# Ledger of designs, part 336: peptides against a protein of PDB entry 3QIS

Target 1, 334 residues: chain A of PDB entry 3QIS
Amino acid sequence: PSLELSRREFVFENVKFRQLQKEKFQISNNGQVPCHFSFIPKLNDSQYCKPWLRAEPFEGYLEPNETVDISLDVYVSKDSVTILNSGEDKIEDILVLHLDRGKDYFLTISGNYLPSCFGTSLEALCRMKRPIREVPVTKLIDLEEDSFLEKEKSLLQMVPLDEGASERPLQVPKEIWLLVDHLFKYACHQEDLFQTPGMQEELQQIIDCLDTSIPETIPGSNHSVAEALLIFLEALPEPVICYELYQRCLDSAYDPRICRQVISQLPRCHRNVFRYLMAFLRELLKFSEYNSVNANMIATLFTSLLLRPPPNLMARQTPSDRQRAIQFLLGFLL

## One batch from the design tools (peptide; made by RFdiffusion4, then SolubleMPNN)

Design b2_p29_5_s3 (from b2_p29_5, 15 letters changed)
Fold by OpenDDE base, seed 1:
Structure b2_p29_5_s3 (fold): chain B 334 residues (1-334), chain A 29 residues (1-29)
Amino acid sequence: as target 1 above (334 residues)
Amino acid sequence: SWLEEVEEEFRRMREEMRKEIEELRKELE
């Protein structure tokens, strides 16, 4: 069996968080026998491609002289955004198109990723006084390393607040402040806030706006700004409530005093973001007659974002654990 | 109350961050 490929080199320029890019190519059976094709893992890989890449179809049969279109889809989700932001991963891959009892055909994937404030740590963003696209990649790496070290120091309770450093971190990320301040100003009376989805085009505009500027006003509907806040919180590499405190939040869920003590142990930026969000959501709840927002809806929605189970526990999360997590947040909303 | 403290902290933080962000915008101009 043999295949002819219309293209073998693919370049994905300016790949962005949540922006789908597609490239297509054709494969043709130029042989005299039916053939089965599949994308196969390389020797040391578990998958045929990186998490941000997909081939469709990834396998199939071709009759003699049959041709099929294959789509190569590049999509950076929350699962790939952090490693691409840090430059740990890149828009580079090699696909192996295997022909059963035939040859391997290599496809080269290349391109560039544009960093996003989405998927960047709260600690890094608190130090990031410029839009992320204005920050040199080398400085992003340093900010992530410093973020890790501050988290460790905060957990160890070892850091005197050296109030005197000339580069004082922001109390909260400018990006989350902008989102919340916009919602506080313009969305408190928005009917079905956090219940109506945003528009994908507006979400992309909001992301691009926050990545490239410090806008006076966030573009898009209140629904899109609200969803952008949810996406931001979902994309955080470390949740607003650090994974180390997850179990303690569940254990304290019915004791508001202990809940407050657990929150007091968060790293400064995480604690500030948590308090800022809870206070905003409480203000939003004062307008429940207008925005149709209630404490149980908000707690349910934000629990999955703010109080995520550690990756090792995700597969074991019980309905009871989810209810405790919701109850934990309810204690700050009521 | 603790809730009043959080609401006051929110008001304070909102106002402080507004000023900081207004300064950061000027540094980008």
Scores: peptide ipSAE 0.501, ipTM 0.928, DockQ to the pose 0.747
Fold by OpenDDE base, seed 3:
Structure b2_p29_5_s3 (fold): chain B 334 residues (1-334), chain A 29 residues (1-29)
Amino acid sequence: as target 1 above (334 residues)
Amino acid sequence: SWLEEVEEEFRRMREEMRKEIEELRKELE
């Protein structure tokens, strides 16, 4: 069996968070026998491609002189955004197109990723006084390292060394402040807030706006701005309530005094973001007659974003654990 | 109440962060 490939090198320029890119190529059976093709893992890999890449179709049969189009789809989700922002991963891969009883054909994937404030830690964003696209990649790495060390010092109750005239971190990330301040000003009377989805084009404009500028106003509908806040919280590498406090939140869920003490033990930026979000959500609940927002809906929605189970416990989360997590958050909304 | 303290802290934080962001905008111009 033999295949002819129309292209073997693919370049994905300016890859962004949640922006789908597609490149297509053709494979043709130039042999005299039917053939089966498949993308196969390399010797040390569990999958045929990186998590941000997909081939469609990834396998199939070709009759003699048959041709099929294959799409290579690049999509950076919440699962890949953090490792691409840090430069730990890159838009580079090698695909192996295997022909049954035939040859292997190698495809080269390359490109560049544009960093996003989405998928960046709260600690790094509190230190980031410029739009992320204006920050040199070397400085992003330093900000992530410094953010990790501050989180560890805070969890260990180590007194921050009064490191000298270092620029004071922001109380909350400018990006989350801009989203929440917009919603507070313009969305308190918005019907079906957090229930109606945003538009994908507006979401992309909001992300690009926050990555490249400090806007006076967020573009798009109130629904798109509300969904952008949810996407931001979902994409955080560490949730607003740190994984280390997850079990303590569940254990305290029915004692509002203990719940407040648990929150007081969060790193400063996480604690500030939590308090800021809870106060905003309480303001929205005052306008429930206009915005159709209720405490149970908000608690259910935001609990999955703010109080995520640690990755090792996700598969073991009981319905009781979910109800305790919701009850924990309800104690701050009511 | 604790809730009134959180609402007051929120108002304070919104005003403080607004000033900080207005300063950061001027540093980008």
Scores: peptide ipSAE 0.505, ipTM 0.929, DockQ to the pose 0.741
Fold by OpenDDE base, seed 4:
Structure b2_p29_5_s3 (fold): chain B 334 residues (1-334), chain A 29 residues (1-29)
Amino acid sequence: as target 1 above (334 residues)
Amino acid sequence: SWLEEVEEEFRRMREEMRKEIEELRKELE
């Protein structure tokens, strides 16, 4: 069996978080026999492609002189955004199109990723005083390394932030402040806030706006701005409540005094973001007659974002653990 | 109350960050 491929080199320019890109090519059976094709893992890989790449279809049968269109889809989700922001991964891959009893055909994937404030650590964002697209990649790496070291020092309670040598970090990321300040100003009376989904086009505009500027006004509906905040919190490489404190939050869930003590042990940026968000959400609850927002809905929604189980415990999370996590947040909303 | 302290901290932080962001905007102009 033999295949002809219309294209073997694919370039995905300006790949962005949550923006789907598609490239298509044709494969044709120029043989005299039916053939089966499949994308196969390279030597030492478990998957035929990187997590941000997909082929559709990834396998199939071709009769003699049959042609099929294959779509190569590039989509950066929350699962790939952090490693692409850091430059640990890149928009580069090689796909192996295997023909049963035939040859392997290699496809080259290349391109560039545009960094996002989504999927960047709270520590790095507190140090990032410019839009992420204006920050040199070298400086992004330095900010991430410095942020990791400062987080570790803060958790160990060893060294006060040496306020003298580095630019003073922001109290909270400017991106979180912008989202919350917009919602506080314009969305407190918005019916079904956090219950109605945003528009995908508006979400992309909000992300692009936060990545490229410090806007005076965030574009889009209040629903899109609210969903952008949820997406931001979901995309954080570490949740607002650090994984190290997860179990202590569950254990303290019914003691509001201990809950406050646990939060006081968060790194400064995480603690500030947590307090800022809780205070904002309590302000929204004052307008519950207008916005239909209640403490149980908010606690349920934000618990999955703010108080995530560590990766090693995700598969073991019980309904009781979820209820304790919700109860922990309720103690800050009521 | 602790809740009043958090609300005051929120108002303070919101106003401090507003000033910092206004300064950062001027540095980009």
Scores: peptide ipSAE 0.510, ipTM 0.930, DockQ to the pose 0.750
Fold by OpenDDE base, seed 2:
Structure b2_p29_5_s3 (fold): chain B 334 residues (1-334), chain A 29 residues (1-29)
Amino acid sequence: as target 1 above (334 residues)
Amino acid sequence: SWLEEVEEEFRRMREEMRKEIEELRKELE
């Protein structure tokens, strides 16, 4: 069996978080026998491609002189955004198109990724005084390393950050401040806030706006701005409540005094973001007659974003653990 | 109350960060 491929080299320029790109090519059976094709893992790989790449179809049958279109889909989700932002991974892969009882065909995937404030750590974002697209990639790496060291120091020692350095970090990321300040100004009376989905085009405009500028006003509807805040919190590599404190939050869920003590042990940026978000959400609850927002809905929605189980415990989360996590957050909303 | 302290901290943080962001905007122009 043999195949003819219309293309073997694919370049995905300016790949962005949550922006789907597609490249298509044709495979043709130029042999005299039916053939089965499949994309196969390389040696020591578990998958035929990286998590941000997909082939559709990834397998199939071709009769003699039959042609099929294959789509190569590049999509950076929350699962790949952090490793692409840091440059640990890149928009580069090699696909192996295997022909049963035939030869392998190699496809080269290349391109560039544009960093996002989505999927960047709270510590790094507190040090970023410019939009992330204006920060050199080398400086992003340095900011992540410095952010890790300051997180570790903050967990081990409640040392106040020296107020006098020209490189003083922001109290909260400018991106979180912009989203929350917009919602506070314009969305307190928005009916069905956090219940109505945003528009995908507006979400992309909001992400691009926060990655490239410090806007006076965020574009899009209040629903799109609200969903952008949820996407931002979901995409954080470390949740607002650090994984190290997860179990202590569950254990303290019914004692509001212990809950406050647990939050006081967060790194400064995480603690500030948590307090800032809780105070904003409490302000929204004052307008429940207008926005249809209630404490149980907010606690249920934000608990999964702010208080994520550590990856090793995720498969073992009980309904009781989820209820304790909701109860922990309710103690800050009521 | 602790909740009043968080509400005052939110008001303070909103105003401090507004000034800081206005300075950061001027550094980009």
Scores: peptide ipSAE 0.502, ipTM 0.929, DockQ to the pose 0.752

Design b2_p29_5_s4 (from b2_p29_5, 15 letters changed)
Fold by OpenDDE base, seed 4:
Structure b2_p29_5_s4 (fold): chain B 334 residues (1-334), chain A 29 residues (1-29)
Amino acid sequence: as target 1 above (334 residues)
Amino acid sequence: SWLQELEEFFRKLRKEMEEEIKKLREELA
């Protein structure tokens, strides 16, 4: 069997977080026999493509003289955004289209990724005083390294942040401050806040706005701004409550005094973000008669975002653990 | 109380960040 491919080289320019890009090509059975095709892993890979890439269809059957359209979809989710922001991964791949009892066909994927504040650590964002798209990639790497060192120093209760001539970090990321400040100013009376989904186009505009500017006003509806905050928190490589404190939060969930002590042990940026969010959410709850928001709904929604199990424990999370995690947050909201 | 401290923190943080963000915008202009 043999195939003819309409294209073998694909370039995905300006790939962004949560923005789907598609490139299409055709494969044709120019043989006299039916054939089965599939995308297969390379010799050292477990998957036929990187996590941000997919082929649709990834396998199929072609009769003689049949043609099928294949879509190559590039989509950067929360699972790929951090490694692309750091430059650890890139928009480059090679796909192997295998023909049963035939030859392999190689497809080259290339392109560029545009960094996002989404999927960047709280520590790095506290040091990032410009929009991420204006920060040189080399400086982003330095900011992440410095951020890691400060997190470790903070966890070890080592020497206070050297108040030295280094640019003092922001108390919280400008991006999260902008989102929360907008919601605090404009959304406290918004009916069904955090219950109504945002618009996908508005979400993309909000992300692009935060990546490229320091806006005076965030574009989009209050629902889109609220969902953007949830997406931001979900995309954090390290949750607002650091993985190291996860178990202690669960163990303390029914003792509000111990819960407060656990939070006091967070790195400064994480502690500030946590306190800022709790204070905001408490203000939002004062307007429950207008916005239909209640503490149980908020605690349930934000628990999965703020208090994530460490990757090694993800598969072992019990319903009891989830209930303790919710109870932990409820102690700050009530 | 812890709640009073949280409310004070929130008020203070909002004000300080507003001032910082204003400076950052001026530096980008």
Scores: peptide ipSAE 0.721, ipTM 0.976, DockQ to the pose 0.745
Fold by OpenDDE base, seed 1:
Structure b2_p29_5_s4 (fold): chain B 334 residues (1-334), chain A 29 residues (1-29)
Amino acid sequence: as target 1 above (334 residues)
Amino acid sequence: SWLQELEEFFRKLRKEMEEEIKKLREELA
């Protein structure tokens, strides 16, 4: 069997978080026999492509003289955003299109990724006084490394931050401040806040706005701004409540005094973000008559974002653990 | 109370961050 491919090289320019890009090509059976095609893993890979790439269809049959369109879809989710922001991964791949009893065809995927404040650590963002697109990649790496070291020092209750030559970090990321300040100013009376989905186009505009500027006003509806906050929290590599404190939060869930003590042990930026969010959500709950928001809904929604199980425990989360996690947050909202 | 401390924190943080963000905007202009 043999195939003709209309294209073998694909360039995905300016790939952004949550922005789908598609490139299409055709494969044609120019042979005299039916053939089965499939994308196959390379020798050392478990998957035929990187997590941010998909082929559709990824397999199929072609009769003689049949042609099929294949879509190559590039989509950076929360699962790929952090490794792309750090430059650990890149928009580069090689796909192997295999013919059963035939030859392999190689497709080259290339492009560039544009960093996002989404999927960046709270520590790095507190040090980032410019929009992420204005920060040199080398400096982003340094900020992440320094932020990791400071987090570890903070958790270990070790030596005070060297008051030395490093600029004082922000109390919270400017990005989360902008989102929450907008919601506090404009969305407290918004009916069905956090219940109505935002518009995908508006979400992209909000992300791009936060990545490229320090806007006076966040674009889009209050629903889109609210969802952007949820997406931001979900995309954090380390949740607002650090993984190290997860079990202690569950164990303390019914003791508000102990819950507050656990939160006091968070790194400064995480603790400030947590307190800022809780204060905002408490203000939002004062307007429940207008916005239809209640503490149970908010606690249920934000629990999966703020109090995530460590990756090694995700598969083992019980309904009881989830209820304890919700109860932990309820103790700050009521 | 913890609630009063949280409310004061929120008020203070909002004000301080507004001032910081204003400076950051001025530095980018």
Scores: peptide ipSAE 0.720, ipTM 0.976, DockQ to the pose 0.694
Fold by OpenDDE base, seed 3:
Structure b2_p29_5_s4 (fold): chain B 334 residues (1-334), chain A 29 residues (1-29)
Amino acid sequence: as target 1 above (334 residues)
Amino acid sequence: SWLQELEEFFRKLRKEMEEEIKKLREELA
């Protein structure tokens, strides 16, 4: 069997977080026999492509003189955004299109990624006083490394090295402050806040706005701004409540005094973000008659975002663990 | 009370961050 491919080189320019890009090509069976095609892993890979790439269809049959269109879809989710922001991964891959009893055809994927404040650590964002698109990639790497070291020192109760004449970090990321301040000013009376989804186009505008500027006002509906906050919290490489404190939060869930002590042990930026969010959510609950927001709904929604199980425990989360996690947050909302 | 401390924290943080964000906008202009 033999195939003809209309294209073998693909370039994805200006790839952004949550923005789908598609490139298409055709494969044709120039042989006299039916053939089966499939994308296969390279010798050292478990998957045929990187997590941000997909082929559709990834396998199929072609009759003699049949042609099929294949879509190469590039989509950066929460699972790929952090490694692309740091430059640890890049928009580069090689796909192997295999024919049963035939040849391998190699496709080259290339392009560039545009960094996002989504998927960047709270520590790095507290030090980042410019929009992320104005920060050189080399400085982003340094900010993440320095932020990791400061987090570890804070968790280990090591004496902070006297922060030399370095600029004082923000108390919270400017991006979180902008989102929450907008919601506090404009969304307290918004019916079905956090229950109605935002618009995908507005979400993209909000992300691009936060990546490129320090806006006076966030564009889009209150629902889109609310969903952007949820997406931001979900995309954090380290959740607002650090993984190291997860079990202690569950163990303390029914003692409000111990819960407050656990939160006091968070790194400064995480602790400030947690308190800021809890204070904001308590303000929303004062307007429950207008916004239809209740403490159980908010606790259930934000528990999965703020208090994520460590990756090694995700498969073992019991209904009891989830209920304790919800109860932990309820103690701050009631 | 803890609630009063949280409300005071929220008020203080909003004010201090508004001032910091204003300075950052002035530095970018």
Scores: peptide ipSAE 0.723, ipTM 0.976, DockQ to the pose 0.695
Fold by OpenDDE base, seed 2:
Order: C-alpha cells, then sequence, then structure tokens
Structure b2_p29_5_s4 (fold): chain B 334 residues (1-334), chain A 29 residues (1-29)
C-alpha cells in the first residue's frame, strides 16, 4: 500500500487563545490495494498529537484511487493556554501518519503563539503594567518567577518587601478590574445577566482588546463582557482561592467567621480579587428585581470557577463537597 | 462590620485602580 499527500508542512501563524485555525490536506491511495491509515503516537508519547492539535479524520479506509480530506485543527483551550503563555510548550509538533502494512509519513506542524492575559496567573498580571502583547516573552518568564516567590512569601506570612513605587504590583489585575468595572457601571440592570450567553465574535474581540490595550470601554454586549469574566476566571492556572486552602474552605463552609479567616490567608492579589468579586456580586444582588440574579444562582455559577479542587482530588469530588463549596461562597453573598 | 469593611474596600479599590489605570494609559500614549 502507498499514499500520496498533497502537503506535509503546515504553518499556523498568530495562534490565539480560543481562536480555531484549520489547515486541510488530501491523502490519496495511489496503490492497487485498499489501505487503512491512522495517526499514531511516537515511541514515548501517549497521544498522536499535542493537546492543542487535532486531525479529523484521525483514521480511515481508502479504496484504490480514493481521496480523503484531512483537517488539522489548532485550538488553544484553557487546558493548553498557560503552558503556551509561559513558552513551556510551543506551536510545534510532528505527526506520524501510519499506513497499515506500509510506510510512515511525517507531517511537520509549526507556527507561533500570541500570549494572552487569559491563562496567566493573578500574581504575574498584578505586576504587568502593559498589555501582555507588549511585554517581551523573556520578561513574562521573569514575572512568573517573581510572582511565585511572592506567593510563597505571602503564604509564609513574611513582611512584604517595601518594593519601590515603580515596581509595586497592582492591587488587582488591570484586566479583571476593567471587566468588573464595566459590568458594575453598565450591567447592574441587565436582565438575565450571567444567564444569557455572549456572542463568540464579541468574546474574541474582548480577549484581543484586553491582550493588546488598556481600553476605556470594553466592546460587546453586557452578556459577552459577563461571559468573558467567567472565561477569565476559568482559565486561571491557580484559581482565585488557591488550591492549598480548598479543604479548609470546605471544612469551614458553615462557619462564616472561620470562612473569613481562611480568605484572609490568601496571597494579597488573590485576596483582593476575591473581595472585589464578592463586593461586585453583592451589588448585583441589590438589583435582583431588574437583572433576575439571585444568591443561589451566583454561588452555584462562581463556586466552580473560584473554588476548584486540586488536580489530584478532581476525580474524587463528592456531591457533599460541592454543596459545602457552594455554602462557603453563599456566606459571602448573603 | 465585615460588610461595611467590604463596601469601603470596594469603593476605595475602584477609585485607586481608576487613577492607576489612567496613569498606565498615559505611559502607553
Amino acid sequence: as target 1 above (334 residues)
Amino acid sequence: SWLQELEEFFRKLRKEMEEEIKKLREELA
């Protein structure tokens, strides 16, 4: 069996968070026998491709002189955005197209990724005084390292260093402040806020706007701005409530005094973001007659974003744990 | 009360961040 491939080299330029790119090629059975093709893992890999890449179809049968179109889809989700932002991973891969009882055909995937404030840590974003697209990649790495060291110092209750006024972190990320301030100013009376989905085109415009500028006004509907806030919180590598405090939040869920003490132990930026979000959500609840927002809906929605189980415990989350997590957040909203 | 402290924090944070963001925009221009 043998195949002819219309293309073997693929370049994905300017790959962005949540923006699908597609490249297509054809494979043709130029042999005289039916063949089965499949994309196969390399010797040390569990998957045939990196998590941000997919082939469709990834396997199939071809009769003699039959042709099939294969789509190579590049999509950076919340699961790949952080490692691409840091440069730990890159838009580079080699695919192995295997022909049963035949040859292997190698496909080269290359390209460049454009960093996003989505999937970047709260600590790094508090230090980032420019839009992320204006920050050199080398400086992004430094900001992540410095942010890790400051998180550790905060958890150890070390006295904050009196950082010079020019290097002083923001109280909250500019990106989350812009989203929440917009919603507070313009969306408090918005019917079905956080219940109606945004538009995908508007979501992409909001992401691009926050990655490239410090806008005076965020583009799109209030629903799109609200959904962008949810996407931002979901994409955080470390949730607003740090993984180290997850179990303590569950254990304290029915004692509001202990809940407040647990939150006081968060790193400064995480604590400020949490308090800022709770204050904003409490303001929305004052307008429940207009926006149809209630405390139970908000607690249910935001608990999964703000209070995530550590990766090692995700598979073991019980319905009781989920109810405790919701109750913990309700104690700040009521 | 904790609620009064939260409301004051929210008011103060909004004002301070608005001033900070204004400076950052001026530095980019």
Scores: peptide ipSAE 0.722, ipTM 0.976, DockQ to the pose 0.743

